# Peptides against a protein of PDB entry 4PN1: the designs that were tried, part 10

Target 1, 261 residues: chain A of PDB entry 4PN1
Amino acid sequence: KIEMNFLNKPIVPDTTKVISNFLTHYLITEPVEHVEIEAKLGTLIDLETQNRFEFPVMNETILNPEFNLRTRFESDMTASEHKYLNEFLNQAFRDSQKPGRLPFAYKHTKQVDLFYETEDNSRDKIRVSKNQSDNQVLACVKKRRVADLFLYCPNDAFDIRISISDELPVSMPSGNQQPSLTRLKDRVGYVHQEIKIDLTKTTQNDPVYDTTERHELEVEFGNIADLRDRAQKAKDGMEAPLFRRVQLFMDNVRILRREHS

## One batch from the design tools (peptide; made by RFdiffusion4, then SolubleMPNN)

Design b1_p8_8_s2 (from b1_p8_8, 5 letters changed)
Fold by OpenDDE base, seed 5:
Structure b1_p8_8_s2 (fold): chain B 261 residues (1-261), chain A 8 residues (1-8)
Amino acid sequence: as target 1 above (261 residues)
Amino acid sequence: MLEFALPP
């Protein structure tokens, strides 16, 4: 007979606990009403060197937000890296269509995002998203970044930022307002077990800085209601359902950040 | 253009 350990019970990685507690805070304790929870692949940059941050750890590590590490997070990657991840996800999609697997869903979206200043001159802008093909309004929101959790990943190609955002639905800007910024987004989305993986190419025209292009990969919890239910159960003393969901999310993130050509 | 891919 074989057992998992001397207690013969599953053990939860500390990373899972820390992230679960972080999520529970913004789902239950101080609840964000229209919460978006996503992880972005990117690079922690040392502000002094402008190179990737170096910390004396040997594995995936959640950074303590109480310390000013003099870093910034860049959620961009090269076109080559982005292309590789696209091909990787395409193959994963194909493989998931085979018998005995849970299939991916796929969606390709092209949209334009129009940003408007608020009347109160707040730093948070109103974003109107429209479909590029028919100019139909997809969303009108005011997005506020609530909290971030950074993971330094010294063994992988990318570091991770987990973000809590509030996407507040708001009324359309007045017809006389002009957008302060316009962005074109070309997005391919893959959904597996209600975890959403998006590759996004963003194009922005600036009169001063010319046309800029960004390449991003994000992983998002696709079922917030279920996640909130799991977080509530965790607050009530049943943590296992939340831990399992966070583990699934993080394993998908870990797969993606390890992939490179 | 690759199937299920972003345009190059």
Scores: peptide ipSAE 0.027, ipTM 0.693, DockQ to the pose 0.015
Fold by OpenDDE base, seed 3:
Structure b1_p8_8_s2 (fold): chain B 261 residues (1-261), chain A 8 residues (1-8)
Amino acid sequence: as target 1 above (261 residues)
Amino acid sequence: MLEFALPP
């Protein structure tokens, strides 16, 4: 018989623990009520060099948020990279439809996001999302970025930002308010085991600045209630369910961030 | 199989 190790017990990678603790904090300890938890693929840019950040590590490394590394995160990729990932996910979708597999679900969404400044001029913005086809309001939320966790991934095409956001449903902004930002989103979404993977082509229009286009890939926890339950169990001493869910999430992220043409 | 791609 083969054993896992000399204790014959599973051992959890430190990355999983760190991320799990990060999530638990904002799920349980200081709970965000309308929490969104997502990972975006992108690049950690060194503000001093304007190149990808270089850290003396050889593998996936969670950056300590207590240290100012003088970086910014660019949640963007080239059109070719984005296309490759789209094709990759399409193939993964097809393969998952085969007998014996858990299938992906797929959805294509085209929406416009209108961002409004709040009356208090806080960093929090009101986002009105509308369907591009009929202008039906899909959502109106006040979104607040609560926390970020950055993963430097020297062996992969992309670094990762895991973000905690609060998306509070709110009333529509006053009719006299103009959006500070308009974002057209063409999104293809894949869902597997309640993990959402979205490829989004975003066109942003600012009244002052030129139009920008971005290509993004994000991975999101699709079942927050379940995740919160797992986090609570972890606080109560049963960590395994949370670790398994975080491991699943991160494995999906890891698959995606290493793919390149 | 149908492609589920973003428009070019």
Scores: peptide ipSAE 0.024, ipTM 0.684, DockQ to the pose 0.015
Fold by OpenDDE base, seed 2:
Structure b1_p8_8_s2 (fold): chain B 261 residues (1-261), chain A 8 residues (1-8)
Amino acid sequence: as target 1 above (261 residues)
Amino acid sequence: MLEFALPP
């Protein structure tokens, strides 16, 4: 007989605990009402060197947000990297359709985001999202970035930013207002066990700045209500359900960040 | 170019 450890009980990785606590704070302790929780693949850039940041660690490490590390996060990747991930996810999709597996769902979406300035705060822009094909309004929100948690991943192609955002539904801007920014999003979305994985090609048209194109991969919790329930249970002393869900999320992220051309 | 579709 083999036992998993000297207690013969499951143990939770510290990373899972830290992330779970982070999420619990914004789900339960200081709850964000319309919370979005996503991880983006990217690169932690050292502001001084403009190169990828280097820490004296050898594996995945959650950075302490209390420290100003003089970094920025670049959520962009190359077209080649993005293509590779697309092919990888397509294969994963196909494999998941086989008997005995839980299948992926897939959706291709082309969306335009129109950003409008507000009178009170230029950072709190109203985002109107429309379907590119029929111009139907999909959403009208004010998205506020609430918190970030960064993972430095020295062994992988990408670092990770986990973000807590508040997407507050708001009324449509006045018809006389012009958007200050327009983003065209071509997105392929994969969903597995209520975890959303999106590959997005974004073209941003700025009236002042040149058009920019970005390639992003994001992983999002698809069932916030369930996650909030799990977080509440964790606060009440039953942490296992939350840990399991966070572990699933992070394992998906870990798979993706290891893939590169 | 990125293929934003499932392969046939």
Scores: peptide ipSAE 0.027, ipTM 0.680, DockQ to the pose 0.015
Fold by OpenDDE base, seed 1:
Structure b1_p8_8_s2 (fold): chain B 261 residues (1-261), chain A 8 residues (1-8)
Amino acid sequence: as target 1 above (261 residues)
Amino acid sequence: MLEFALPP
């Protein structure tokens, strides 16, 4: 007869607890109304060396936000890495359609984001999102990044930024106002168990700077209402549902950040 | 038929 441990009970990894507490704060304690919670794959760059950050740890580590580590996060990857991940996710999609599996859903979208300065010279720009096919307005929002949690992943191809954002719906800019920035987004989206995985190719046309392309992969909680419910239960002393959901999210992130050609 | 790949 074998037991899991000397208590014969599941143990929750500390990483799961830390992330769960972080999410609970912005879901319940100081709730963000129009919350978006996503993880981006990228690279922690050491500002002093301009190379990937090197920290004396041997595995996935949540960085303490109270410490200034003199890093920046680059939420970008090479075109080849992005292509590889696209192929990988396509295969995962195909495999998930087999009997006995939970299937992925898939969506391909092309969007244009127009950024406008606010009259009050606020740092936050108004983003008008339109569908490229019919120019229909999809959203007009002011996005505020509320908090970040960084994971240094020395054994993997990518580091991780988990971000809490507030997407506040706002009125459309005046018709005579010109956008300060235009961003074209070509996005393929995969959804599995209400976790959204998006590969996005972004072309940014800046009037001042040259056109830049970015290749991003983001993982998002697709059901915020459910997540908030789980977080509330956790605050009330029942943590297991939240821990399970965070573990699922992080396992998907871990799979993706390990993939490389 | 689903189009999976990002355009080049």
Scores: peptide ipSAE 0.033, ipTM 0.711, DockQ to the pose 0.015

Design b1_p8_8_s3 (from b1_p8_8, 5 letters changed)
Fold by OpenDDE base, seed 5:
Structure b1_p8_8_s3 (fold): chain B 261 residues (1-261), chain A 8 residues (1-8)
Amino acid sequence: as target 1 above (261 residues)
Amino acid sequence: MLTFPLPP
């Protein structure tokens, strides 16, 4: 007979607990109404050196937000890295269609995002998203970044930012308003077990800075209602359902940040 | 704009 450990009970990694508590705070304790929860792959940059941040740890580590580490997070990657991840996810999609697997869903979307200044001159802009093919409005929201949690990953190609955002649905800007910024987005989305993985190529034209292009990978919780239910149960003393869902999310993130050509 | 490849 074999047992898991000397208690013969599952044990939860500390990373899972910390992230679960972080999510529970913004789902239940101080609830964000229209919450979006995503992880972005990128690089923690040391502001002094402009190189990747170096911290004396040997594994995935959640950074304490109470300390000013003099870092910034760059949610970008090279076109080559982005292409590799696209090919990797395409293969994962194909493999998941085989008997005995849970299948991926796939969607390719091209959209334009128009940003408008608010009447109150707040820093949060209104974003109108339209489909490029038929110019139909997909969304009109005011997105506010609520909180971030940074993971330093010294053994992997990328560091991670987990973000809590409030995506407030708002009325369309007045017809006389001009957008302050326009972005084109080419997005391929993969969904597995209600975890959404998006590869996005963003193009922005600026009269001063010329045309800029960004390549992003994000992982998002696709079922917020279920996640909120799990978080409530955790507050009520039943933590296991939340821990399992956070573990699934983080394992998908870990797979992606480890992949490289 | 460059288009990403589709799965088969």
Scores: peptide ipSAE 0.026, ipTM 0.730, DockQ to the pose 0.015
Fold by OpenDDE base, seed 2:
Structure b1_p8_8_s3 (fold): chain B 261 residues (1-261), chain A 8 residues (1-8)
Amino acid sequence: as target 1 above (261 residues)
Amino acid sequence: MLTFPLPP
């Protein structure tokens, strides 16, 4: 007989606990009403060197947000890396359709995001999202970045930013307003066990700056209500359901950040 | 290019 440890009881990795606590804060303690929780693959850049940041650690490490590390997060990747991940996810999709597996769902979406300035705060832009094909409104929101948690991943191609955002539904801007910014998004989305994985190619035309193209991969919690319920249970002393869900999320992130051409 | 399935 083999036991998992000298107590023969499951133990939760510290990373899982830290992330779970972070999420619980914005789900329960100071609850964000229309919360979006996503992880993006990217690179922690040292502002002084403009290179990838280097920490004296040898594995995945959550950075303490209380410390100003003089970093920025670049959520972009190369077209080649993005293509590789697309191929990887396509294969994962195919494999998941086999008997005995839980299948992925897939969706391809082409979206245009129109950003409108508000009178009170230029940072609180209204985003109107439309389907590119039929111009149907998909959403009209004010998205506010609430908090970030960064994971430095020295062994992988990418670092991770976990973000808490508030997507407040708002009324459509007046017809006389012009968008200050337009973004075209070509997104392929994969869903497995209510975890969303999106590859997004974003094209942005700036009147001042040249057209920019970005390639992003994001992983999102697809069932916020369930996650909030789990977080509440954790506050009430039953942490296991939350830990399991966070572990699943992070394992998916870990798989993806290891994949590179 | 984002595709499903993989292009030929």
Scores: peptide ipSAE 0.020, ipTM 0.653, DockQ to the pose 0.015
Fold by OpenDDE base, seed 3:
Structure b1_p8_8_s3 (fold): chain B 261 residues (1-261), chain A 8 residues (1-8)
Amino acid sequence: as target 1 above (261 residues)
Amino acid sequence: MLTFPLPP
C-alpha cells in the first residue's frame, strides 16, 4: 500500500491555506455582504522598471500585502494570447461533454457597462450593465474593491490578482448624470463545477481619454453561498471543505495561467 | 465540433 506521507494524512499546500484565510476574512470575519471573488490573469509590473516584476523566488508566491513592492497589476493580455486561451477553453468544453466527465456550460454575453461617480465622490462607482442588443438593464450595482491578493508566478505566462469586491444593488443613477466610463464587454463564459471562467474583450470609452481595448481572463467563484458555508465550517474547525474548494479554484487558475501559444 | 470564439 502507498501512503501519502509518513503521517498518512493529507497535507494542504501553504498557498491554499493563505488564500483560504484571505477568503475567510472577507466571507466570515469581516463579511462582505454582496461579495464577488475573482482571479484575473495579468502581469505584475515593477513601477521602477516598467517590466514584469522580478522577485527572488522560483515558484508561485503570494505577495504580502503589508509590503509595498511598488508594483501595479495589468489585467490584460495580447489578442493572440486571448485567442489561444479561447481555443483552449473551447477544446476543454468539448472534452467535458464526453461520457464520464462533468460538462462545462457556456454562455456568450454582450453588454455595456456604464460607470457613474457616486454623489459623495467616493472611489465606489455605480455600474449600470445593459444588454447590447436591447439595452435592457441587467444590473445596477455600487461596486467597491475591498481587497486584492497578488500571486507572482515566475514560471507561468501570467501573474494573478485575486480580488474581493462588494457589489451592492442600488437604484439607477439620476438621469442628469453622465457616465465617467463606458465599457463594452464581449464575454464568453465557461462554467465548470460552479467555477466561472470568462474571456472578455473590453472596449472602454472615456470622455477625456482615448478608447482602450483589453483582453481579460477571469476565474470566479460561482457559488458564494457554498463558499461562505465552507468558510464558516473552516472557522468552526473543519477546514477541509474550504481547502478543497480553493484548491479546485486555484488548479483551474494554474491551468490557465501556464497556457501559451 | 462547435467552437465558442470571441467575435473578432
Scores: peptide ipSAE 0.033, ipTM 0.651, DockQ to the pose 0.015
Fold by OpenDDE base, seed 4:
Structure b1_p8_8_s3 (fold): chain B 261 residues (1-261), chain A 8 residues (1-8)
Amino acid sequence: as target 1 above (261 residues)
Amino acid sequence: MLTFPLPP
């Protein structure tokens, strides 16, 4: 007979605990009403060097938000890296269709995001998302970034930003209002066990800086109600369901951040 | 025009 450890009980990695506590705060303690929780692949940039941040650690490390490390997060990758990840996820999709596996779902979406200034001059813009094919409105929201948690990943191609956002549904801007910014998004979405993985190419026309293209990969909790329920149970003393869900989420993120062309 | 590699 083999046992897991000298207690013969599961033990939770500290990373899972820290992230779970972070999520619980914004799900339960100070709850965000229309919460979105996502991880983005990218690079922690040292503001002094403009190179990738260097921290004296040897593995995945959550950075303490209480310290100003003079960093920024760039949620971007090269076109070749993005293409490689697309091919990787396509293969993962195919493999998941085999007998004995849980299948991925797949969706390809092309949308335009129109950003409008708010009448009250709030810092957050209104985003109207439309389908490019039929110009149907998909969403009209005011999205506020609430909190971030950064993971420095020295052994992987990418660092990670986990973000808590409030995506408030709002009324459409007045018909006479012009958008301050327009973005085209080409998104391929993969869903496995209610975890959403999106590859997005964003094109933005800037009159000063010309057309820019960004390549992003994001991983999102696809079932917030379930996650909130798990977080509530954790607050009530039953932490295991939350830890398992966070572990699943992070394992998917870890797979993706290791892949590169 | 935005393009992606072929879907599955």
Scores: peptide ipSAE 0.023, ipTM 0.551, DockQ to the pose 0.015

Design b1_p8_8_s4 (from b1_p8_8, 4 letters changed)
Fold by OpenDDE base, seed 1:
Parts: C-alpha cells; sequence; structure tokens
Structure b1_p8_8_s4 (fold): chain B 261 residues (1-261), chain A 8 residues (1-8)
C-alpha cells in the first residue's frame, strides 16, 4: 500500500498558501471592487547593477514586500521570446482540441488605448480603449495599482509579478481634451479553464522618446466571481478550493516562464 | 514588427 505521506493527506506548497493569502486580502479582507488579478512575465532588475537580480536562493521565491531589495520589474521580453511563446501557445491550443482534453478558446484583438489627464491632475490617468477596426469604445477606466507580489525565479527565463489592480469605470473625457499618450495594442488571448493567457504587442509613440515596442505575456484570473467565492470559503475555514485554483494558475505561469527559444 | 500567428 502506498500513501502520500505519513498523514496520508494532500499537502499544500507554501507558495500556494502565501499567494492565496495575498489574494484573499484584496478579494475579501480589504476588497477591491473592480479587481484585476494578473501575473506578468518579466525580469527583476537589480538597480545597482542594471542586470537581472541575483539573490542567494536556488528556486522560485516570493520576495517579501517589507524589504526594499532595490529592484525594478521589467514586464517585457525580446521579440524572439515573444514569438516563441506565441508558437508554443498555438501548439498548446492545437493539442487541447484533441479528444479527451479541455479546449482553449482563442481571440485576437487590436485596440488603441488613449490616456487622458484628469482635471484634478491626479496621477491616475483615464484610459479609453477603442477597437482599431471600428473605433468603438471598449472601455473607459481609471486603473489603480493596488499591490504587487514578486517571484524571483532563478532557474527560469522569467521572473513574475503578480498584481492586484482596481479598474474603475469612469465617464469619458470631455471632447476638447487631447490624449497625453496613445498606445496601440495587438493582443492574442488564450483561455483555458477560465485562466486567460495574453500575448500583447504594444506600440507607443512617445513625444520625447522614440517609438517603443513592448512584448508582454500576462496570465489573468478570468473568473473573479468564482475566485472571490473561493476566497470567502477560505476565510470561512475551507481553503482547498482556493488552493486548487491558485495552484492551477501558478502551474500555468510556471509552464510559461520556463519556455524560451 | 512581428505578426502574431493565429492557431488553425
Amino acid sequence: as target 1 above (261 residues)
Amino acid sequence: MLEFKDPP
């Protein structure tokens, strides 16, 4: 007879617990109303060396936000890495269409984001998103970054930032206002088990800086209502549903951050 | 500029 361990019960990795607690705080304890929860692939940069951060750990490690490690996070990758991930996800999509699998859904979108200053000169800009094909307004929001959790991943191609954001719907700017910034987004989105994986190519014309292209990969919880329900159950003493959902999310992130050309 | 490839 074989057992899982000396208790013969499943054990939850500490990483799952830490992330689950982080999410529970902003879902339940101090709830963000229009919450977005995403992980971005990128690189933790050491501000002193301007190279990838080096920390004396040998595996995936959640950094303690109470410590200033003098780092910045670059949510970008090379065009070649981004292309590789696109090909990888396309293959994953194809494989998921086979009998006995749960299929991906796929969507390709092109939008323009227009950023407007607020009348009160607040730091938070209003973002108007429009579909590039017909100029229809998709959203008008004020996005506030609420919290970040960083994972240092020394064995993988990318580090991870998990972010909690509040996307507050707001009224359209006045017709006489000009956008301070325009951003073109080409996005391919893959959804599997309500986890959204987006590859985004962003082109930005900066009046001061040359046109910059950014290549991002983000993984998002696609069903916030379900996640909030799971978090509430966790607060009520039943943690397993939340842990399972966070584990699924993190496993998808782990797959992606290991892939490289 | 890299063009995304759509899955089949």
Scores: peptide ipSAE 0.328, ipTM 0.875, DockQ to the pose 0.015; fails the geometry check
Fold by OpenDDE base, seed 4:
Structure b1_p8_8_s4 (fold): chain B 261 residues (1-261), chain A 8 residues (1-8)
Amino acid sequence: as target 1 above (261 residues)
Amino acid sequence: MLEFKDPP
């Protein structure tokens, strides 16, 4: 017989625990009502050098948010990296259609996001999302960034930002309001076991550079109700379901951040 | 701008 360890029980990586606790806080302790939880691939930039920050660690490391490390997170990659990931995910999609596998779902969407200032002059903008093909309104929300957790990944091409956001549905802006920003989004989405993986090309006007294009990859929890249930169970002393779900999420993120052109 | 490739 082979055992997992001297206790013959699964062991939970510390990373999983830290992330699980982070999520539990915003799911249960101080619950965000319309919560969105996503991880973005990108780069932790040293504000002093404008290069990728170098931390004295040798593996995936969650940064302590209590410390100001003088960094910013750039959620962008090159067009070639983005193309490679598209091809990689397309292959993963194909392989998942084989007998005995759980299949990916796939969706290609093109939308325009219109951002409006709020009447109360809050820092949060109203986002109206429309389908580019028929101009039909898909959503009207006020998105608030609640919290971030950063992972420095020295062995991979990308660092990770896990974000908690509140997407509050709101009424459409008045017809007299002009958008302060317009953003075009071309997105291909892959869903596997209720984890959403999106590649997005975002185009917007820039007052200095005219038009800018951003290439993003995000991984999102597709079933918040299930995640919240798992988090509640964790608060009640049953942590295993939450840990398993977070582990699945992070393993998908780890796969993606290791792939590069 | 290069378009995304859809899976078959």
Scores: peptide ipSAE 0.326, ipTM 0.872, DockQ to the pose 0.015
Fold by OpenDDE base, seed 5:
Structure b1_p8_8_s4 (fold): chain B 261 residues (1-261), chain A 8 residues (1-8)
Amino acid sequence: as target 1 above (261 residues)
Amino acid sequence: MLEFKDPP
């Protein structure tokens, strides 16, 4: 007879527990009302060298936010890497349409984001998103970054930032107000088991610097209500449902950050 | 500019 371990019970990796506790805090303990939870692929940059930071660890490691590591996170990748991931996800999509699999959903969107200053000169800007094809308003929100959790991934091409944001729906800015910034977004989105994977090309015009393009990959929890329910159960002593959902999320992130051309 | 490819 084969057993999993000497207790013959599943064991949860510490990474899963730490992330689950992080999420529970902002879902239940100090709840964010309109919470967005996403992971972005990128690079932890050493501010002194401007290269990827090197930590004395050999595997995926959550960094302690209590320490000032003199780093910044760059949520970007090369066009080539981004193209490869697009092809990879397209293949994953095709394979998921086969009998016996759970299918991906797919959506391609092009939008413009208009940013407006707030009347109170708050650091947080109002973002109005419009569809490029028909100029219809898709959303008007004030997004506040609440917390970040950084994962250093020495064996992979990318590090990870998990972020908690508050996306507060707000009224449209005054018709007389001009946007302080505009961004064009080309986005392909893949959804599998309510986990959303987005590849985004962002184009921004700068008056000083020529037009720049950013290439981003993000993974987002697509069902916040379910996640909040799981987090509540975890607070009540039943952690398994939350751990399973976090594990699914992180496995998708791990697949993506390991892929490279 | 490199365009995204859609799945079939």
Scores: peptide ipSAE 0.327, ipTM 0.873, DockQ to the pose 0.015
Fold by OpenDDE base, seed 2:
Structure b1_p8_8_s4 (fold): chain B 261 residues (1-261), chain A 8 residues (1-8)
Amino acid sequence: as target 1 above (261 residues)
Amino acid sequence: MLEFKDPP
């Protein structure tokens, strides 16, 4: 007979606990009403060197947000890396359709995001998302970035930013208001066990700068109500359900950040 | 620009 450890009880990795506590804060303690929780693949850039930051650690490490590390996060990758991930996820999708597996769901969407200034010229713009094919309004929100948690991943091609956002539904801008910015988004989405994995190509036309294209991979919690319930249970002393869900989320992120061309 | 490939 083999035991898990000398207590013969499950143990939770510290990374899982730290992330779980972070999420619990914005789900329960200071609850964000219309919360979006996502992880993006990217690179922690040292502001001084403009290269990827180097920490004296040898594995995945959550950075303490209380410290100004003089970094920025670039949530972008090369077209080739993005293509590779698309192929990888397509294969994962196919494999999941086999008997005995839990299947992926897949969706391809093309949308345009129109950004509008608010009356008070607040930093938070109104985003109107429309389907490119029929111009149907998909969403009208004011998105506020609430908090970030960064993971430095020295052994992988990408670092991770976990973001808490508030997506407040708002009324459509007045008909006389012009967008200050437009973004075209081509997105392929994969959903497995209510974890959403999106590959997004974003094209932005800047009046000052040339057209820029961005390649992003996002992993999102697809069931916030369930996550909030788990977080509440954790606050009440039953942490296991939350830990399991966070572990699942992070394992998916870990799989993806290891894949590169 | 390369288009996304949909899974079969």
Scores: peptide ipSAE 0.335, ipTM 0.875, DockQ to the pose 0.015

